# Designs tried in a protein design run: peptides against a protein of PDB entry 3C2G. Part 136

Target 1, 209 residues: chain A of PDB entry 3C2G
Amino acid sequence: IRTFDLLGLLLHDSDAIDGFVRSDGVGAITTVVQYPNNDLIRAGCKLLLQVSDAKALAKTPLENILPFLLRLIEIHPDDEVIYSGTGFLSNVVAHKQHVKDIAIRSNAIFLLHTIISKYPRLDELTDAPKRNRVCEIICNCLRTLNNFLMMWIPTPNGETKTAGPNEKQQVCKFIEIDILKKLMSCLSCEGMDTPGLLELRSTILRSFI

## One batch from the design tools (peptide; made by RFdiffusion4, then SolubleMPNN)

Design b2_p26_3_s1 (from b2_p26_3, 16 letters changed)
Fold by OpenDDE base, seed 3:
Structure b2_p26_3_s1 (fold): chain B 209 residues (1-209), chain A 26 residues (1-26)
Amino acid sequence: as target 1 above (209 residues)
Amino acid sequence: DEIFKKIKELIEKYKDKYLPVPLSKI
């Protein structure tokens, strides 16, 4: 705990963050969060989120890191871990085709559906802090999904990657009525990225037409 | 680079002293 607090204070600028990532800092945190200590897991995943936009991640091998983090956010019961992990995933796949490919091979699309499915409807959550955290988790999942779907949208130049049959089937689960209701409930949350959720809705609809 | 190496060494030292076997080994 104290070591992660100290690290969080030292990682105050983009150069420090990039230096940490170049020094295998993400691998070091990933090693620590494998231990059955929830306070260390929370602190480690929070630190991963803080470095998740680092430019140095484009040169970091993530083949061993991403599958582990995906498994952690699948099994861990703590919403703070899920928030940090889904936030890390969303940021790390952004603008990085090779990272998207690693995540997809690691069953990330199905996992995002599983995470959204485990939470109640936002209107059933009476506690405002919990409701907001759940909304943020769903938004992180959906933003990650949008980043995947954008790979398969035809560009005006006719060059597009094709989703495999398994990926198509996994994407089809996001048009289930219960998932769509949760997406729509996030649009009613104050301070959320409503434009990003509307973009995703448009992207989903275009992927099924 | 040196400070992050020292922090990694501190994490490993803390792990060996205070943490049980990782869940990945169970």
Scores: peptide ipSAE 0.025, ipTM 0.590, DockQ to the pose 0.011
Fold by OpenDDE base, seed 1:
Structure b2_p26_3_s1 (fold): chain B 209 residues (1-209), chain A 26 residues (1-26)
Amino acid sequence: as target 1 above (209 residues)
Amino acid sequence: DEIFKKIKELIEKYKDKYLPVPLSKI
């Protein structure tokens, strides 16, 4: 715990973050969050979120790290862990085809649906901090999904990866009316990237036309 | 880089001694 707090203070710029990631800092955190200590798991996942946009992650082997983090956010009950873990996932898959492929093979599409499905509607949440945190989690899941869907949209240059039959079936669950209502409810949250959520909505709709 | 390497080495040195059994072993 104290070590993660100190690290969070030292990781204040992009060069420090990249230095940490090159030193296998993500692997070190991932090792520590395997222990049944909720405070340690929370602190470790928060630190993973802080380094999740590091350029050095493009050279980091994630084959052993990413499946573990996906399992952690599947089973852990704490919304702060889910927030940090889904935030990490959304950033780490961005612009990295290899990382998207690892996540998809690790059943990430189904997991994103499971996470969105387990939360109530935002209008049913009277506590503003809880409502905002749930909105952020849903947005992280949907942003991650957008990054996956963009692989299967035809580019003008004709190289389209085709989604497998299992991936197609898992993506079809996101057109369920309750999922679409949760997406639309996030557009009404203060401090959300409304343009980014509208882009995601457009990408989802285009993936089914 | 050196500070982060030292922190990693400390984590690896102490994890098995001071942390409970990993969730993967339960």
Scores: peptide ipSAE 0.025, ipTM 0.602, DockQ to the pose 0.011
Fold by OpenDDE base, seed 4:
Structure b2_p26_3_s1 (fold): chain B 209 residues (1-209), chain A 26 residues (1-26)
Amino acid sequence: as target 1 above (209 residues)
Amino acid sequence: DEIFKKIKELIEKYKDKYLPVPLSKI
C-alpha cells in the first residue's frame, strides 16, 4: 500500500509515467492485484488509472493484462476498483484499434452493460460522494462504449470494420429502457461529461438505427 | 515478494529525478 502511494507521487509528470510504463510497470501492478487483498487491489487499480493515458502504452502488449483487469472488475464489488478499472479501460482503448479488439474479444461490451445495470439511478442516491463515484463509473463505461462504436462508423477514407452479430446484440442492450433511464439520470448530475453522453447517443443512433 | 522488490527498484530509479522532496520526508 505505502509503496503504491509513494510510486503515485513519483509518477506526477508524463516522462516519469512513460518511464514506468516502459519498465513494465503495468505488468508489475497487474501481478500485485492478483493477491486477495482489497486495499492492495484498490491501490494498484488507482495507480493503473494514473498511468492509463501514457504514450508508452501504445507499445505495451496488453493481451495478457486487459482480460485479467476485465475479470477483476467483473468479480470485485468495490466501487473504487470499478472506478479505477473502468477509467483505465476507457483511456487505454482510446485511439488504439488493437486494444479495442482485445477488450471486445474479452467480453468488455457485456461487462460495461453489467456494471451500469448493477448501480441504481443517480436520483435514488442520497449520499453525494457515493452518487458522484457512481456517476464517474457510468461515464467511464459510456466513454469506453463510444470508443468501441467509433470503429464501426464509416469514415470517408478508410476500411470500415463491421460489428459482428454478437457485438450488435450486446450493444442493443444499452438501448433498453432501464439503461436509458440511468443514462438520463446522469445528464442531471453536476460535473458529468454531458457532451460525451450526447456524443455517445449520436454514435449509438448512427451505428444501430 | 519479487513484485514488491521490482516496484521498490522503480521507486529508487525515479526518486532523485521526479520527487519534489526526499522520500525520507514523505
Scores: peptide ipSAE 0.020, ipTM 0.521, DockQ to the pose 0.012
Fold by OpenDDE base, seed 2:
Structure b2_p26_3_s1 (fold): chain B 209 residues (1-209), chain A 26 residues (1-26)
Amino acid sequence: as target 1 above (209 residues)
Amino acid sequence: DEIFKKIKELIEKYKDKYLPVPLSKI
């Protein structure tokens, strides 16, 4: 715990973050969060989020890290872990096709649906901090989904991956009425990436209609 | 880079002393 707090202070700029990632810092955190200590898991996932946009992650093998993190998010009930983990996922898959492929193979699309399904509607949350955190989690899930869907949108340069039938079926779950109501409730939250949600909606429509 | 390497080494050295058995070993 104290070590993660100290690390968080040292990781104050992009060069420090990249240095940490190049030193296999993500692997080190992943090793530590394997221990059944909730405070350690929370601190480790928070640190993962902090480094999740590092350029050095493009050169980091994530084949063992990402499936483990996805499983951790799946089994851990803590909103802070889910927030940090979904935030990490959304950032790490961005612009990295190989990482998207690892995540998808690791059932990430279904996990994102499960996470969104777990939370109540934001209008049912009276506690503002909790509501905001749930909103952020849903945003992270949606941003991650958008990043997946963008792989299957035809580019002007001709070669588009086709989503498999399982991936298509899993994505179709996000157009379920209960999911859509949760997404719409997020659009009313302060600080929401409303453009990102609208982009996702447009991306879903382009991918499946 | 060296500081982060040392911290990683420290984590690896002390994890078994200060942390319970990993979930993967449970």
Scores: peptide ipSAE 0.026, ipTM 0.594, DockQ to the pose 0.011

Design b2_p26_3_s2 (from b2_p26_3, 15 letters changed)
Fold by OpenDDE base, seed 5:
Structure b2_p26_3_s2 (fold): chain B 209 residues (1-209), chain A 26 residues (1-26)
Amino acid sequence: as target 1 above (209 residues)
Amino acid sequence: SEIFEELKKLMEEHYDKYGPVPLSKI
């Protein structure tokens, strides 16, 4: 616990973060959070979130790390772990096609749907800290999904990957009326930033028109 | 598409109830 807090204080600039990632720091954290200690898991996932935008992650093998993290956020009951884990996922897939491919092969699209489905509508949450954290989790999921869908949008240069039939079926679950109503509840909450929902809307429109 | 029409309907229902999304949320 204290070690992750101390590491978080030392990792205050991009060069320190990149140095940590190049030294297999993400692998080291992932090893520690495999122990059944919720405080260690929480602290480790928070540190993962802190380093999740590192440029060095483009050269880090994530084939073993991502499937583990996806399984952790699938089963862990703590919203702080889910927040940090979905935040890490959304950052690590950004601008990295090979990482998106690993995540998709690891059933990430279905997992994002499962996470969103686990939470009530935001308008049903009376506790403001809980509501804010759930909103952030949903936004992380939507930003991640947006990053996946962007791979299948035609570029002006005509080069696009086509989504497979399984990926299309998994994406179609996000347009179910109950999911859409839950996502729209994010916009109904005052004082919450929901850019991920607006981005996803734009991406869905571009993908399905 | 059916998806577009359903999203449009939900957005219209949202705007009718809550107004436009504030620029601070974009």
Scores: peptide ipSAE 0.017, ipTM 0.399, DockQ to the pose 0.159
Fold by OpenDDE base, seed 1:
Formats: C-alpha cells, structure tokens, sequence
Structure b2_p26_3_s2 (fold): chain B 209 residues (1-209), chain A 26 residues (1-26)
C-alpha cells in the first residue's frame, strides 16, 4: 500500500513512467495485487491506471499481465478496482494491435459486456459519486470495445482483419437495446469524454447498420 | 440534446425492426 502511494507520487513525468514500465513495474504491481488485500488491490490498480498510457508498454510482454487483470476485474466487487482496471485496459490496447489480440484471445469482449451488464442504468443511481464512477467504468469498457471494432471496419485503402465467428457473436451482444441505452446514458453525463463516445457511436453504427 | 434523442429513436427503431444484428452483417 504505502509503496504504491509513494510510487504514484514519483511517477509525474513520462520519462519516469517509461523507466518504471521498462523495469517491469507493471509485472511487479500485478504480482503484489495477487494477495487477498483489498486496499493493496485498490492501490495497485490505481497505479496501473496511472502508467497505462506509457509508450514503453508497446515493448512490454503483456501475455501474462492482461489475462490476470481481466480475471481480477471479472471477479472483484469494488468499483474502484473495476474503474482502474478497465481504464488500464482501455489505454493499453490503444494503438497496439498485438495487445488487442491478447485481450481478445483472453475473452475481453465478453468480459466488457459482463461489466456493462452488471451495472444499473445511470438514471436509477441517485448517489452522484456512484453514478459518476459507474459512468466512467462503462465509458472505459465502451472505449475498449471501440478499439476492437475499429479492426474489423472496412477501410477503402487497408487490409481489414476479419473477426472470427466467436468474436462476431460476442460483438453482437453490444447492440442489445439495454447496452445501447447505457451508451446513450453516458453521453448525458457532464465531464465525460463526449468526443470519444460519439466516435464509438459512429463505430457501432458503421459496424451494425 | 436533440441529436441525442434522434439517435436514441433511430437505434430503438432499428432494434425493433431488425433485432440484434445477424452475424452475416458483421
């Protein structure tokens, strides 16, 4: 716990973050958060989120890290852990085809649907802090989905990857009316990444209409 | 707000008419 708080205070610049990631800092965090201590898991996942945009992650082996993180956010009950973990996933898959492939092979598409499905509609949440945190989690999941869907959208000038039958079936679950309503509800939240959600909306429409 | 409501309506109308998108369209 204290070590993660101290590390979070030292990792303020991109070079320090990249240095930490190159020293297997992500692997070190994932080792420590395997212990059944919720405060340790929260602090570790928060630190993962803080370093999740590091350029050095493109050279980091994630084959063991991503499956572990996906399992953690599948089973952990704490929204702060889910927020940090889905935020890490969203950032780490961005612009990294090999990381997208690892996540997809690790059943990430189904997991994103499961996470979005377990939360109530935002209009049913009267507590503003809880509503905002749930909105952020849904947005992280949807942003991750957008990064996956973009691989399969035909571009006039590019080789389009074809989704496998299983991936196609899992993607089809995101056009369920309840999932679409949750996407739309996130667009009504103040302070959200509205441009990113509008991009996702356009990606969904291009994928399914 | 208006564009949001129009899109919501369009998505609902599409779902009501076609249901979940068939695997053949993906």
Amino acid sequence: as target 1 above (209 residues)
Amino acid sequence: SEIFEELKKLMEEHYDKYGPVPLSKI
Scores: peptide ipSAE 0.015, ipTM 0.349, DockQ to the pose 0.065
Fold by OpenDDE base, seed 4:
Structure b2_p26_3_s2 (fold): chain B 209 residues (1-209), chain A 26 residues (1-26)
Amino acid sequence: as target 1 above (209 residues)
Amino acid sequence: SEIFEELKKLMEEHYDKYGPVPLSKI
């Protein structure tokens, strides 16, 4: 725990973060968060989030890491873990097709839906810190989804992948009215990535309309 | 489908509330 907090303090610049990632720091964290200690898991996932935008992740094998993290955020009850894990996921898949492919093969699309679905409507959350954290989690999920959907949208100048039938079916769950309402509710939250949610709106429109 | 019409409606409502998606993002 304290070691991760200390590492997080030392990993304050992009070069230090990138150095840590190059040294298999993500693998080290994922090994440590396998211990059934919630405080350790929380601290480790927070550190994962802190390094999740590292350039070195493009060269890091994630085939074992991502499926583990996805399982963790599927089952873990702590919103801080879910926040950190979904944040990590959203960042790590960004601009990395191979990572997107690993995540999708690891049932990430369905997991994102599950995570969004398990939380109440934001308007039903009276506790502001809880509401904000839930909103952030939903935004992380939606941003991750956007990263996936963008692969299947025809671009005038690019090769587009075709989503498989299972992927299409899983994606179709995100046009459920309750999911769309949650997307819209996130736009009403202060401090949310409104540009990213607007991009997701565009992506949904292009994907389904 | 009714779902797509409802989706369109929600997206229209969203457009009206939050404005157009920038052309750079379409």
Scores: peptide ipSAE 0.018, ipTM 0.458, DockQ to the pose 0.204
Fold by OpenDDE base, seed 3:
Structure b2_p26_3_s2 (fold): chain B 209 residues (1-209), chain A 26 residues (1-26)
Amino acid sequence: as target 1 above (209 residues)
Amino acid sequence: SEIFEELKKLMEEHYDKYGPVPLSKI
């Protein structure tokens, strides 16, 4: 715990963050959060989120790290861990095809559906801080999904990657009307990333309409 | 937001007209 708090204070600029990531800092955090200590897990996942946009992650082997994190956010009950973990996932897959491929092979699409499904509709949440945190989690899931769907959108020349049959089946879970209504409730939240919503709109329309 | 209402409308209209997108179209 104290080590992660100290690291979080030292990792205040992009160069320090990139230096930490190049030194296998993400692997080190992932090793430490394997201990059954919720405070340690929370602190470690928060630190992962803080470094999740690092350029050095494009050269980091995530084959063992990402499946572990996906399993953690699947089973962990703490919304702060889920927030940090889904935030990390959404950032780490951005603009990194090889990381998207690792995540997808690790059942990430279905996991995103599972995470969204476990939360009530946002209109049923009367506590504003909790509603906002749940909204942020769902939005992290949606941003991650958007990054996956973009791989399968045809380019103007007709070239596209094809999703496998399992991926297609998992993606179809997000176009169920009940899921779409839940996602829409999240998109109505104030203070959301408008550019991210525009990108998601474009991707959904191009993928499903 | 305008974006939200537009997206909601388009997705609902599509779902009502075509139902769930078949796996063959994805």
Scores: peptide ipSAE 0.017, ipTM 0.373, DockQ to the pose 0.067

Design b2_p26_3_s3 (from b2_p26_3, 13 letters changed)
Fold by OpenDDE base, seed 2:
Structure b2_p26_3_s3 (fold): chain B 209 residues (1-209), chain A 26 residues (1-26)
Amino acid sequence: as target 1 above (209 residues)
Amino acid sequence: SEIFKEIQELIEKHFSKYYPIPLSKI
């Protein structure tokens, strides 16, 4: 715990973060968070989120790390773990086709749907900190979904990866009325990444037209 | 589908309040 807090305090700049990631820092965190301590898991996932934008992650083997994190998010009920883990996922899959493929093979699309489905509507949450955290989680899930959907949008060069039938079926769950209501509730939340939600909207519409 | 049109209209109606940019221009 204290070590992760101290590491988080040392990882202030992109070079320090990249240095940590190049030194297998993500693997080290994921090894430590295998210990069944909720505070340790929370602190480790928070640190993962802090390094999730590292350019060095494009060169990091995530084949074992990402499935483990997805499973951790699936089984751990803590909103802070889910927030950090979905944040990590959204950032780590961005612009990295190989990481998207690992995530998809690890049932990430279904997990994202499960996470969004688990939370109540934002209008049912009276506690503002809880509501904001749930909104952030849903937005992380939706941003991750956007990153997946973008793979199947035609590029100007005519090369498109086709979604498999299972992926298409899993994606179709996000057009369920309850998921769409949650998306709409996030769009109404102050301080959200409105551009990212607009991009997701555009991507969803392009994927279902 | 009719549901997709309704969803699109709901989304457009909601977004029109915050961003008056038609989807055809994003």
Scores: peptide ipSAE 0.014, ipTM 0.358, DockQ to the pose 0.151
Fold by OpenDDE base, seed 3:
Structure b2_p26_3_s3 (fold): chain B 209 residues (1-209), chain A 26 residues (1-26)
Amino acid sequence: as target 1 above (209 residues)
Amino acid sequence: SEIFKEIQELIEKHFSKYYPIPLSKI
């Protein structure tokens, strides 16, 4: 714990973060979070989230890292790990087509659905900190999904990557009534970007017209 | 970088309490 907290303090500027990432810092953290220690896993995933917007990630080979992280957030019971991992995923796929492709090949779309399905409706959560954290996780999942959907939306210039049949089927699960109810419950969370959630909802629904 | 080495040393020092095997060998 203290080591990763100290690392988070040292990685306070973009140049330090980029330097860490260029030095295989993401690989080093992913090696650390393979240890069966929940405190270390939590702290390591939090540090991954802190470096997840680094420009150097565009040049980092993620083929081995990203599938591992996806498996970790699939199986790990701790919401803080899920929060950090889904946050990392949402940031690392942003504006990086090759990273989106790695994530999709690693079954990320189905995993995002599985994560959202794991949590109760937010109105069933009486603890406000827990409810807010679950809302943030769902938002991270939906933001990641939106980043994938944007690849398949026709641009005015007519060049659009087509989703495969499996990807289409996996995306169709997000219009299930229980998933839509969970998404709608996020709109009632205090401190959330309600306009952004409405846009995400609209993008998801438009993918099925 | 020098920072990365210092980071690895701090990680190794922390993990040495739980695992006798250096992370660099996993």
Scores: peptide ipSAE 0.007, ipTM 0.267, DockQ to the pose 0.011
Fold by OpenDDE base, seed 1:
Structure b2_p26_3_s3 (fold): chain B 209 residues (1-209), chain A 26 residues (1-26)
Amino acid sequence: as target 1 above (209 residues)
Amino acid sequence: SEIFKEIQELIEKHFSKYYPIPLSKI
């Protein structure tokens, strides 16, 4: 725990973060968070989120790390762990086709739907800190979904990856009324990435028209 | 917000084929 807090203070610039990731720092954290200690899991996932935009992740083998993290955010009850884990996922898949492919093979699309579905509507949450954290989790899931859907939108250059039949079926669940209402509720929250949610809207529309 | 209304109208227009009831009424 204290070691992760100290590492988080030392990893204040992009070069330090890239150095940590190149030294298998993500693998080290994922090894430590396998212990059944909630405080350790929370601190480790927070540190993963902090390093999740590192350029060095493009060269890191994620085949063992991503399936583990996906399973953790599926089963863990703590919203702080879910926030950090979904934040890590959304950043690590960005601009990395091979990482998207690992996540999709690991059932990430269905998991994102499961995570969004388990939370109540934001209007039912009276506690402002809880409501804001749930909104951030939903936004992380939706941003991750946008990164997946963008692979299957026809580009002007004619190279379209086709989604498999299972992926198509899983994506179709995001047109459910409750998912669309949760997207709309996130757009009404102050301090949210409104441009990113508008991009997701455009991507969803282009995927289903 | 004005943005929220515009998004709602666009969603209703494009998803009306999947939902027989407008989102504003659910």
Scores: peptide ipSAE 0.009, ipTM 0.335, DockQ to the pose 0.089; fails the geometry check
Fold by OpenDDE base, seed 4:
Structure b2_p26_3_s3 (fold): chain B 209 residues (1-209), chain A 26 residues (1-26)
Amino acid sequence: as target 1 above (209 residues)
Amino acid sequence: SEIFKEIQELIEKHFSKYYPIPLSKI
C-alpha cells in the first residue's frame, strides 16, 4: 500500500511513468494486486490508472495483464477498483489496435455492459461522491466501447475490420434502452467529458445505422 | 430499423434541450 502511494507520488512526469512501464512496472503491479487485500488492490489499480496513458504501454505485452485486470474488475465489487481498472482499460486500448484485440478476446465488451448494467441510474444516486464515481465508471466503460466500435466503422479508405457475430451481438446490448438512458444520464453530469460522450454517441449511432 | 429511428429521435429530443442544432446538421 504505502509503496504504491509512494510510487504514485514519484510517477508524476511522463518520463518517469514511461520508465516505470518499460521496467515492467505494470506487470509488477499486476502481480501485487493478486494478493487478496482490498487496500492493496485499490492502491495497485490506482497506480495502474496513473500509468495507463504511458507511451511505453504500446510496447508492453498486455496479453497476460489485460485478461487479469478484466477479471479483477469483473469480480471486485469496489467502485474504486472498477474506476481505476476501467480507466486503465479505456486509456490502454486508445490508439492501440493490438490491445483492443486482446481486450475484445478477453470478453471486455460484455464486461463493460455488465459494469454499466450493475449501477443504478445516476438520477437515483443521491450521494454526490458516489454519483460522480459511478458516472466516471460508466464514462470509462463507454469510452472503451467507443474505442472498440471505431474499429468497425468504415473509414474513407475502405479498410474496415468486420466485427464478428459475437462482438456484434455484444455491442447490440449497448443499444438497450437502459444503457442508452445511462449514457444520457452521464451526458447530463457536470464536469464530465461531454465531447467524448457525444463522440461515443455518434459512434454508437453510426455502428448501428 | 424502427428501433434505431426511435433511438435517434430519443437522442435528438434529449440533446435538443442542450443543443438547439439537429443532429442531422452536426
Scores: peptide ipSAE 0.008, ipTM 0.361, DockQ to the pose 0.121

